# Designs tried in a protein design run: peptides against a protein of PDB entry 3S8F. Part 339

Target 1, 157 residues: chain A of PDB entry 3S8F
Amino acid sequence: VLTLFVAVPSLMTAFTVAASLEFAGRLRGGRGLFGWIRALPWDNPAFVAPVLGLLGFIPGGAGGIVNASFTLDYVVHNTAWVPGHFHLQVASLVTLTAMGSLYWLLPNLTGKPISDAQRRLGLAVVWLWFLGMMIMAVGLHWAGLLNVPRRAYIAQV
Target 2, 166 residues: chain B of PDB entry 3S8F
Amino acid sequence: DEHKAHKAILAYEKGWLAFSLAMLFVFIALIAYTLATHTAGVIPAGKLERVDPTTVRQEGPWADPAQAVVQTGPNQYTVYVLAFAFGYQPNPIEVPQGAEIVFKITSPDVIHGFHVEGTNINVEVLPGEVSTVRYTFKRPGEYRIICNQYCGLGHQNMFGTIVVKE

## One batch from the design tools (peptide; made by RFdiffusion4, then SolubleMPNN)

Design b2_p30_8_s3 (from b2_p30_8, 19 letters changed)
Fold by OpenDDE base, seed 4:
Structure b2_p30_8_s3 (fold): chain B 157 residues (1-157), chain C 166 residues (1-166), chain A 30 residues (1-30)
Amino acid sequence: as target 1 above (157 residues)
Amino acid sequence: as target 2 above (166 residues)
Amino acid sequence: MDLLPLALEVYERAKALFAAPFLLVAEALQ
């Protein structure tokens, strides 16, 4: 039970970030319950990458609650489920945040904006990365539920 | 303007915090539901049992693989298993179908995994600690034991077999 | 459902192919 309470500050942090996004979207002219989402700068890879990371973090965080549960962890521990979880947390959120940070940092350090071609390429890269990570993560979680072990080259299924 | 922004942010934060709390309760409810409907497959953790990994091969119930399978009742067995670099002892482990098997698993060297395919047996094996798993094999046949914890150069080839006899 | 047997076959073949060099090394080290 105590381990599940660790989810509280994590969820609070995650949804505080969401609150910041809503505020930003509304400042950019977004209206209504969901109109603020469309108003966010989806044309900027420095923005899109971290946001996609956050989207990947949602199922990863839910999985974290499962992994932290003593009884539920027995089902998933040391299976392909675990790699699925940390690829969402590290290879999606952390990596995409790093990518986004780079797209912001380089123009800032050089004092020169990225070209339109670089911007479009950046968008393609982060979206494709996200898509690939989601496919892999879903596959790993599914394999884990089928009791495919981690750190083994063979499995029953 | 800063004061107005602060009030606006606070309003959004309150909303999202409320949503966060709601989601927390949803997750707890889902866990509770899962536990209520799927408790039969959970193997309870036993009391911590310690052994000396430096002497476990020389003395005690793990020392002789020929005596590793001990009948403790009419349809009950205890199997003393060593997970070591790089294999399992005894190998194969022979047990009867339908018997309640208590596996007592430890390691003389490093941390290993004990994952039995076709079963829910999946535990880590720590030197100096005895892992206890209770299981009843309903179907005869061969069950492969896989090490799912990296233990060295031979990790990928570390397998065992449980033979369940009719 | 209809593609599942083929998918499983491809998966098993891929695993075997990938594992082959590692198994050779493992056998040499044992």
Scores: peptide ipSAE 0.000, ipTM 0.702, DockQ to the pose 0.015
Fold by OpenDDE base, seed 1:
Structure b2_p30_8_s3 (fold): chain B 157 residues (1-157), chain C 166 residues (1-166), chain A 30 residues (1-30)
Amino acid sequence: as target 1 above (157 residues)
Amino acid sequence: as target 2 above (166 residues)
Amino acid sequence: MDLLPLALEVYERAKALFAAPFLLVAEALQ
């Protein structure tokens, strides 16, 4: 049980980010319990990408707690579950954050703003990436629970 | 105004921190629930056992694959398995149906996996350590052993077989 | 399901092709 306290710093980080998002949304005119979400800049890929990464990180973080559990790790270790977890943590959060950073960084470095066409394309890219990542992650976790081994081209299922 | 804004931010942070703690307890509860409902099939860790990987092929219980299956009691066996680059010995491993099998698995070379299809047997095999797994095969037939830890160029072809006899 | 045999064949061929240079080097170093 005490091992699970390793999740506290990660959860604190995640929810401080969420708090920042709420504050930002309220500053942008969002009101009520959920109105602040709509007020966030969903038209900006530099914002959308890391937020989608965070959304993918939520189930990934939950999986991290499972992986850290001695008894539950016995079930999932070296199965397709593990790469499913990695793709949520790295290919979702880290990668989408990097994408978002790029959408902010390049315009600032070049002094040229992103065109509307580039903005729309960027939004399409990050949403499609997120969708594909979620499909793959669900599949990998499902396969892992069915005891499909990691690092093998064959399975009992 | 800045002070007021600071207090507001702190209030939001405190709220979300409280939520984070609540979620932590939810996750702990889920783990507890899983353990309470799925106690069957959970194999506890055994005592750490060491072996010299440089001599394991020449001396000791792993040295002769013909003597790898040892009857330790009525309907009880210990099987001394080597995982190596790139295979398992003995291969096949022959055991009777319904017997309690204790697998003692080690490696003479690098880290390998020992994943038996159709079972909950799934362990990493480290040179210098002995992995111990207890299992009873209820159904006769062939069970494939898969290496699920990268061990070199032949990793993808590293398979073994357990034959369970009636 | 009908395309599975073909997919597996393509996979195995691709894998063999990919592995060939590594195996060649490994053999040369032994």
Scores: peptide ipSAE 0.000, ipTM 0.715, DockQ to the pose 0.012
Fold by OpenDDE base, seed 5:
Structure b2_p30_8_s3 (fold): chain B 157 residues (1-157), chain C 166 residues (1-166), chain A 30 residues (1-30)
Amino acid sequence: as target 1 above (157 residues)
Amino acid sequence: as target 2 above (166 residues)
Amino acid sequence: MDLLPLALEVYERAKALFAAPFLLVAEALQ
């Protein structure tokens, strides 16, 4: 029930953000159906981190709807699937958004821009984090489908 | 110029909102399709049944583990299982291969899990409620029951066994 | 890769150490 109530507003928000990104990309010279994506500031970890978070949130959101389905929830409930979902939502979207916020906040609070080295390190961190989260999430979802239990240290699989 | 930008933003937002709504329906449709075509993975729950968790150990079908397995038909059994802190009763649960087993699971204390490895049996067990699960074991052997709902300090050691006999 | 056995050993030991008090209590409660 709660998931379904949150699903519509969340989708609306997500695609509104996407709309804003499209507009921003077009303002930056991007053209065509996908050219605006390339025009976005992918060199800024403050931008990249939240966007990667949103990308991770897509399968997580889909999984949320699955988890909210009574019949499908029977299959995945209290399996490794659920932690997989949580890590996409929290460890991907929330955490990456927080990380991205820091890359914006610290320069603004100190009045000093980050160095190029710090910027590059930041990009590496957020991309590696995203990659790690995706690997773990896929693994957990897969394990869940194979009936690996949640909250257990042992599995026969 | 500012007005043009504002209108453009609104147009994009409206388009993406429409897309979001469409995608929502697509997701619902996909779930519905999956449920309609892949029903084998679903064990239907029985009718809502309630019990008094304070007396379930003393009286009724869960009180005696020796009488927990009840033959209800030629190839049909009902097994009355208690999930408690920290184990299952009876343990082991002995059932014949190929028989339809109806598990009636409840708890005298806190919420537990009932996850049978090698099967799709996976339910939460709530005190005061009876969880009903139907399953037919096609292969003989031992199947481990795992508690997958945190139930206290002994949670990690809470295991049971189903022995399927030929 | 060369440090994997050591890392696994350390991990397992740490996990066992962490789990020990909980297991003891669990046994007492059974």
Scores: peptide ipSAE 0.000, ipTM 0.684, DockQ to the pose 0.012
Fold by OpenDDE base, seed 3:
Structure b2_p30_8_s3 (fold): chain B 157 residues (1-157), chain C 166 residues (1-166), chain A 30 residues (1-30)
Amino acid sequence: as target 1 above (157 residues)
Amino acid sequence: as target 2 above (166 residues)
Amino acid sequence: MDLLPLALEVYERAKALFAAPFLLVAEALQ
């Protein structure tokens, strides 16, 4: 019971970030229930990367509840499910946030804005990274449910 | 303007916090529903049992692999398994089809995994602790035991076999 | 399958290389 309550601060934080995004989008002229999303700076890889990380973190967070549940953890523990969870949490959110931070930091450190070509390339990189992470994560979770073991190079299935 | 902005931020935060709490309950409800309608495949474990990992190889029920399979009833067996760097003993483990098997698994050295392919048997094996798993093999054949917990340089080659006889 | 032996060799060498400095320190401390 106490373990599940650990999820509460995380959820609160996540949705507080979402609130900040909504506010930012509305300040940028977004209107309506979803218009604020479109108003966000989707042309900036420094923005897109961490946001995509957050999106990947949602199912990962749900998985965290599963992993923290005694009965459900028995099913998934030490299977491919676990690294699937890691790739949603670390390899998506943390990594994409780092990438996004880099896209922001480099121009500021050098004093030079990135070129349009570099911007477009950056967008492609973060979107492709996200797509790849999602595919791999789904595969790992699926394999885990099929009882594919973690830390083994072979499986029955 | 600052006050207005602050109020706006708070309004959004309140909305999203409410949503957050709602989602928490949804997740809990979904878990509860899943557990109620589907099996979690949990294998009941016995009470905590301890063993001295430094002597488990020399004395006790794990000491002799030839005596590892003990018939405890007409269709019941206890199998004393050691997971060690880097293998299992006995290997193979021979059990009859349809019998209730109680695996008593421990380690003399480091933490290992005991994952039996084709089954829901998947436990960590800790030195000094006896892991108990109950299972009935319905199908004859060979079942591979995989170590799914990193245990050293030979971890990747740490396999065992359960042979279920007709 | 064809690249498995090579992959395993590379993996083992990488592990050994990674572990080497830690083992050296451990040996020095005992």
Scores: peptide ipSAE 0.000, ipTM 0.713, DockQ to the pose 0.013

Design b2_p30_8_s4 (from b2_p30_8, 19 letters changed)
Fold by OpenDDE base, seed 1:
Structure b2_p30_8_s4 (fold): chain B 157 residues (1-157), chain C 166 residues (1-166), chain A 30 residues (1-30)
Amino acid sequence: as target 1 above (157 residues)
Amino acid sequence: as target 2 above (166 residues)
Amino acid sequence: MDLLPLLLEVYERAAALMAAPFLLVAEALQ
C-alpha cells in the first residue's frame, strides 16, 4: 500500500503541467471551465506533440500504479502488458515531447521559421504517431491481460 | 500585478493538486475493488528461501532430475525445477491430474522466467532464490513452459513441458 | 455495453490494418 504513494509526486507533476496549460489557455483568451483548452495553440506541432504525449501518459501512469501493486503485478508482470506500458511512457510521452522540442528548437537554432507546409506535415505526423501508439498500446495491454508473455515469439492465445 | 499573477497560479496549482489527490484515491479504490472481486489467481509472495546457485546442480533436491518430483502427501507433490541457460529440468515434468503441485524453482546461472501456458503460473527465477508456486492442473495434457525473461542468446528457444497425466 | 462488440471489431480491424505491412514483409523474408 505504501508503494502506491510513490505515485503522488508523479501525479503532482502531471497535474502541475495541466495547471500550466490551463493558465496558458486563459492567458490566450480562453474562458469558462473548458474554454481554455480551445484557446491553446493546436495549430503548432511543437505544442500538440507534448500534449498528446501527456494524454498518452495518463493511461500509462494508471498502468504504472497497477505495475507497482504487488498483487496486480502478479497478473501483468512479464506479459505484453509491460511493453504496452513502456510504449505509453517512453514511445509516446518522451518521444512526442522530443518531437515537439525539435519543432521548436530547430527553427530557433537555424533562424528559419517552419513553412506552413512543414507545420501541416508536422501536425499530421504527431497525430498519426499518437493514434498508432494508442492502438498498439491498447493491443499490448489487452494481450497482456490474456497472458501473452513478453520476450516470446509464441503465445497460447 | 506580479502578486495577482502569483496568486492566480497558486490557485490553479492548488485546484489541480486536489484533483491529483482525488485521482490517487480513485486508483487505490480501483485496485481495492479489483482485489475484492477478483481474488482468484492472485498468489502472494511467500517467505524468501535461499539456495547456493553454485552447488544447486551437485547437491540438494535439484541435483537429480529423476528425483525432482516428490510426493509429499496424498495427492500432493513438490517439484524441484531448475531453469538454466537454456532449458528446464526435469523436462518433461510429469505430474498427475488433480494433484496439488508445489513448484520449487531456482536457477544455477542467470535470471530466467517460468511462464506456464494455460495457467496463471508466471514467476521470475533468480539465482540464489527459490520461487515457490502452487497449482493444481484440472485438465490433462501438455503445458508449455516459456522463459519470459531475457537470459542470453538462446532465450527465444528456452522451453519446457509439463505433462499432466490422467 | 452494447457498443463494446462494435468497438472491439473496429479495434481489431484497425490493428490488422496497421500490422498488415509488417506481416507481408515478414512473410516475404521467411
Scores: peptide ipSAE 0.019, ipTM 0.727, DockQ to the pose 0.022
Fold by OpenDDE base, seed 3:
Order: structure tokens, then sequence, then C-alpha cells
Structure b2_p30_8_s4 (fold): chain B 157 residues (1-157), chain C 166 residues (1-166), chain A 30 residues (1-30)
């Protein structure tokens, strides 16, 4: 219980962001329990990327609790599960946040807004990245549960 | 009004924080449930045992691979295994089917992995520390030992074999 | 549950497609 309580600050941070998103969505005219989600600027890759990163971070965070659990960590440690966790935490959240930041930063630094084509391409990139990361992460977690070792080129299964 | 907006934000934050805390309890409950229903294969942590990695090859139970497998009871064995750059000793490890095997694993050099395919045996091997794993092989055959901790240029080729005899 | 086979197929194909370049490189390096 005490060990798992370490997850509280992370959860607080994540859901504070969610609260900010809800507020933003409602300011944009979203109503009801879920209408605020649709009202968010899903047409902006600078927005979509970090949000997708957060979505990937959620299962990764759950996995983090598993990894932090002594008995459960024994099951998953040094298996493909661990890289799966990394790809959710780093290659999803961190990377997508960085990508999103660039989609915002570059237009602002250059003074040149992105074209509609560039915007659409950016959306495609971040969604495909997210999809790929999720597929790979699920596969790695699955392999890890099958006791596939990390840092090995061969496995029984 | 700024006050109204602030109050609204706080309301959302409060709701999401409550959800966050609820999720924490859900995760705890899930862990508890998993442990309660799926305890098979969980190896409890053993007592910390230390050894001098600088002398482990010269003296003690790891020094002679021919003496590595020690029968400690009618159906019980202790196997003293060295993980080193880049292999395992003894290799192969020969044990009887159905016997309780206590692996005592250490390293004379760097950190290695000891991952036995087809089993739940998966431990890191630290120089100066003895890893203890208890396992009973129910099926005869060969089980590959894989190093799953990077240990140098030969890491990828660091394999061992456990031969379980009928 | 009716969509499960399709989802599995999609997953398998997507995973294979994404993994292919990495596996090819890995194999070439062996």
Amino acid sequence: as target 1 above (157 residues)
Amino acid sequence: as target 2 above (166 residues)
Amino acid sequence: MDLLPLLLEVYERAAALMAAPFLLVAEALQ
C-alpha cells in the first residue's frame, strides 16, 4: 500500500491535466459528460500529440504500478514487458509531447503558420505514431507475460 | 467573472482528483486480487547471502563444477551456479525430474541474468550476492539458460543448459 | 466478441508490418 501510494502524485498530475482539458473543452462549447471532449481542438497536431501521449501513458502508468510491486515485478522483470512499459512512457508520452511541442513551436518561431496540408500530415504522423506505439507496446507486454526475455535475440516462444 | 471561473476549475480538479484516488484503490484491489487468485509461481524473496566474488572461483561450493550439484535430501538438490562472462558453470546442469532444486547463483565478474526458458526462474546475478531460487522440474528435457542482463560483448551468446533426467 | 477475430487479424498484420523492418535488420546483423 505504501509503495503504491507513490503513484498518487503521478495520478494527480495526469488527472489535473484532464481537468484542464475538460475546462478547455467546455470553454469551447462542449456540453454534457463527454461533449467537452469533442469540443477540443482535435484538428491541431500540437494538441493531439500530447493528448495521445497521455492516453498511452495511462496503461503505462498502470504497468508502472505493477513494476513497482515487489511480487509482480518478479514476473515481469527483464522480460519484454519492461521495454513495453518504456515505449508507453517514453516513446509515447515523452516523444509525442515533444512532437506536439514542435508543431506549436516551429510556426511560432518562424512566424509562418503551417499550411492545411502540413496540418493534416502532422495529424497523420501523430496518430500513426500512437497506433504503432500501442501495437508494439501490447505485443511487448504480451511477450513479457509469456516470459520472453529482454536483451535476447532468441526465446522459447 | 474570474471567481466563477476559478471555482469551476476547482470543481473539475476536485472531480478528477477523486477519480484519481479511486483509480489508485482499483489498482490496489486488482493487485490484491491477482495475488490472491494467481499466486502460483511467485517465488518469495530469500535471505540476503553474500559471497566474495574475487575468491568464489578458487574456494567454496562454486569452485568445482564437478561438485556443483549436491544432493541434500532424497529428492532435493542444491546447485551452485556461476554466471560469468560469458557462460554458466556447470554447463550443462544435470538434475533429476521431480526433485526440488535449490539454485545458488552468483557471479565472479559482472552482473548477469539467469533466465531459464520454460520456467519462472528469472533472476539477476550480482557479484558478491547469492541468488537463491527453488524450482521443481516436472518435465524432463533440456532447458536453456539465457542471460537477460547486458554483460559485455559476448552477452548475446551467453547460454547455458539444464538437463532434466527422468 | 464477434469482432474479435477481425481485431486479432488486424493486430497481427499491423504488428508484422511494423516489426518487419526491425526484424530484417536484426536478422541481417546476426
Scores: peptide ipSAE 0.019, ipTM 0.715, DockQ to the pose 0.022
Fold by OpenDDE base, seed 4:
Structure b2_p30_8_s4 (fold): chain B 157 residues (1-157), chain C 166 residues (1-166), chain A 30 residues (1-30)
Amino acid sequence: as target 1 above (157 residues)
Amino acid sequence: as target 2 above (166 residues)
Amino acid sequence: MDLLPLLLEVYERAAALMAAPFLLVAEALQ
């Protein structure tokens, strides 16, 4: 029960970041309920990467609440569900944030901006990475709900 | 100026915080639904119990696999299971259909898993600790036990069987 | 500031550190 209270500050932190994005989008000319999203700099891989990481973190965070539940542990613990959670948290959010940080950091440290070709390649890499991780994560969570065990080479399903 | 920016950010934060609270209630509802639909029949049947892993094979309820299944009441059984490198004892575990089974599981050596396919029974087994799970098998047949915690070189081959008889 | 050489050095050292346990185990099994 006490562990589930971690969800409160985590959600608060996550959605304060979303609030900052909305503010930034509206400053860039976005209007209406969703127009601010379109106004964000989707042409910059340094921006797109961590944002996609945050999108992957939403279902991952929801899964974190499940994984932290003592009662739900009997359903999902040591099943394929757990690797699914890890790939959303580490291989999506952390990795994409690191990738995005690199796209900003290297040009900044070297004083040389990235070329347009490098920018387009970076966007392709980030989007493909995100897509692959979402497919894998959905599959692992689905398999976990079907009680496919973790750390086993066979399953009944 | 900076003050106006802070006020604007605060307004957006209030909206997103309200949304976050709404989502929290949605998640709680989903958890409640999951508990109601997927955890029925699997209940911890005891408090934390300790045993000596160095003597568990020689004395006590886990020492003799022939005495591992104990009838404790009408349609009620306790099964004393050892998870060891690399298998389960007894193997097979034979129980009747429709009976309430209390599994008492421990290890004489290292940490193992106890995952019963076709059920939601899934516990870790620690040396010196007794894991207690209550379950009722509604369908007869064979249920495979899988070790889902790495326990050494033979981990991948560590399997057991529960036979549920009519 | 061009800190790229330093970052590369840190990366190489980190990579070697991550690989070391695997190599040691492999050697022990030979």
Scores: peptide ipSAE 0.000, ipTM 0.693, DockQ to the pose 0.011
Fold by OpenDDE base, seed 2:
Structure b2_p30_8_s4 (fold): chain B 157 residues (1-157), chain C 166 residues (1-166), chain A 30 residues (1-30)
Amino acid sequence: as target 1 above (157 residues)
Amino acid sequence: as target 2 above (166 residues)
Amino acid sequence: MDLLPLLLEVYERAAALMAAPFLLVAEALQ
């Protein structure tokens, strides 16, 4: 019950954010059903980072519902599944949002834009972080379903 | 301009909310269909059982490892297991192949894990609570018990063994 | 009518549905 009280508003928030992104993309000249996505500022790490965080949060959020399930929690509890969930929620969403915030904050505090080199480096960092996080998360969830224990350095799998 | 922007945002919000609502109905319909076809899984039964962790080593069914395995019926056993820093008792746990085993697991000290490799037995063991797990070992051999809940400096070396005899 | 069992069942089924993508990934990786 409690999880549902969190999940439903979270979904509504997610779709509201998506609506704002669509609006922004269309203002930038994007057209059609998906053209607005391409029109978004993918060259700005301050934008890319939190968006990738949100993308990682989708499977993480789904996992949250699973973890809150009485029957499914029996399967996944204290397995590698749980760290997989955490890394999507914290190390992906929260961390990438923090990174994005820094990419926005520093130029605003200094009054100077970031250099092109810094921008490119930032994009590389964010994308590589996301990629690595997704690989790790998929692996951890998979391992968890195969009954690999959490907090143990050995497993019979 | 602000008014136009606001209206545009609202239009997109309405679209996405409509999509969200549609997806919700799809999920509800799928759930309803699964319920109607009676393909639902069974929710495991649970029992709240409490013990005093301060006395569990001195008195009661967990006090004597030699008496930990109790035959409760034909081909049915109850095994009273203690998870402690840093091990399990009895160790090894000896049970017959094909018997229905009810594990009653508790802790005298801190929270531990009870994860039996090669099985779906995986529970937390809390001081003051009794974890109950029912399992039938179909194959003889040795099954390792692993602690998957951090319990101190010796956590990584906390192992037990279940020996399933023919 | 006690709605709690029904709500629980609906929740569990919803959770199972949400788990489906993870199961599919697991199957694909095996």
Scores: peptide ipSAE 0.092, ipTM 0.731, DockQ to the pose 0.053

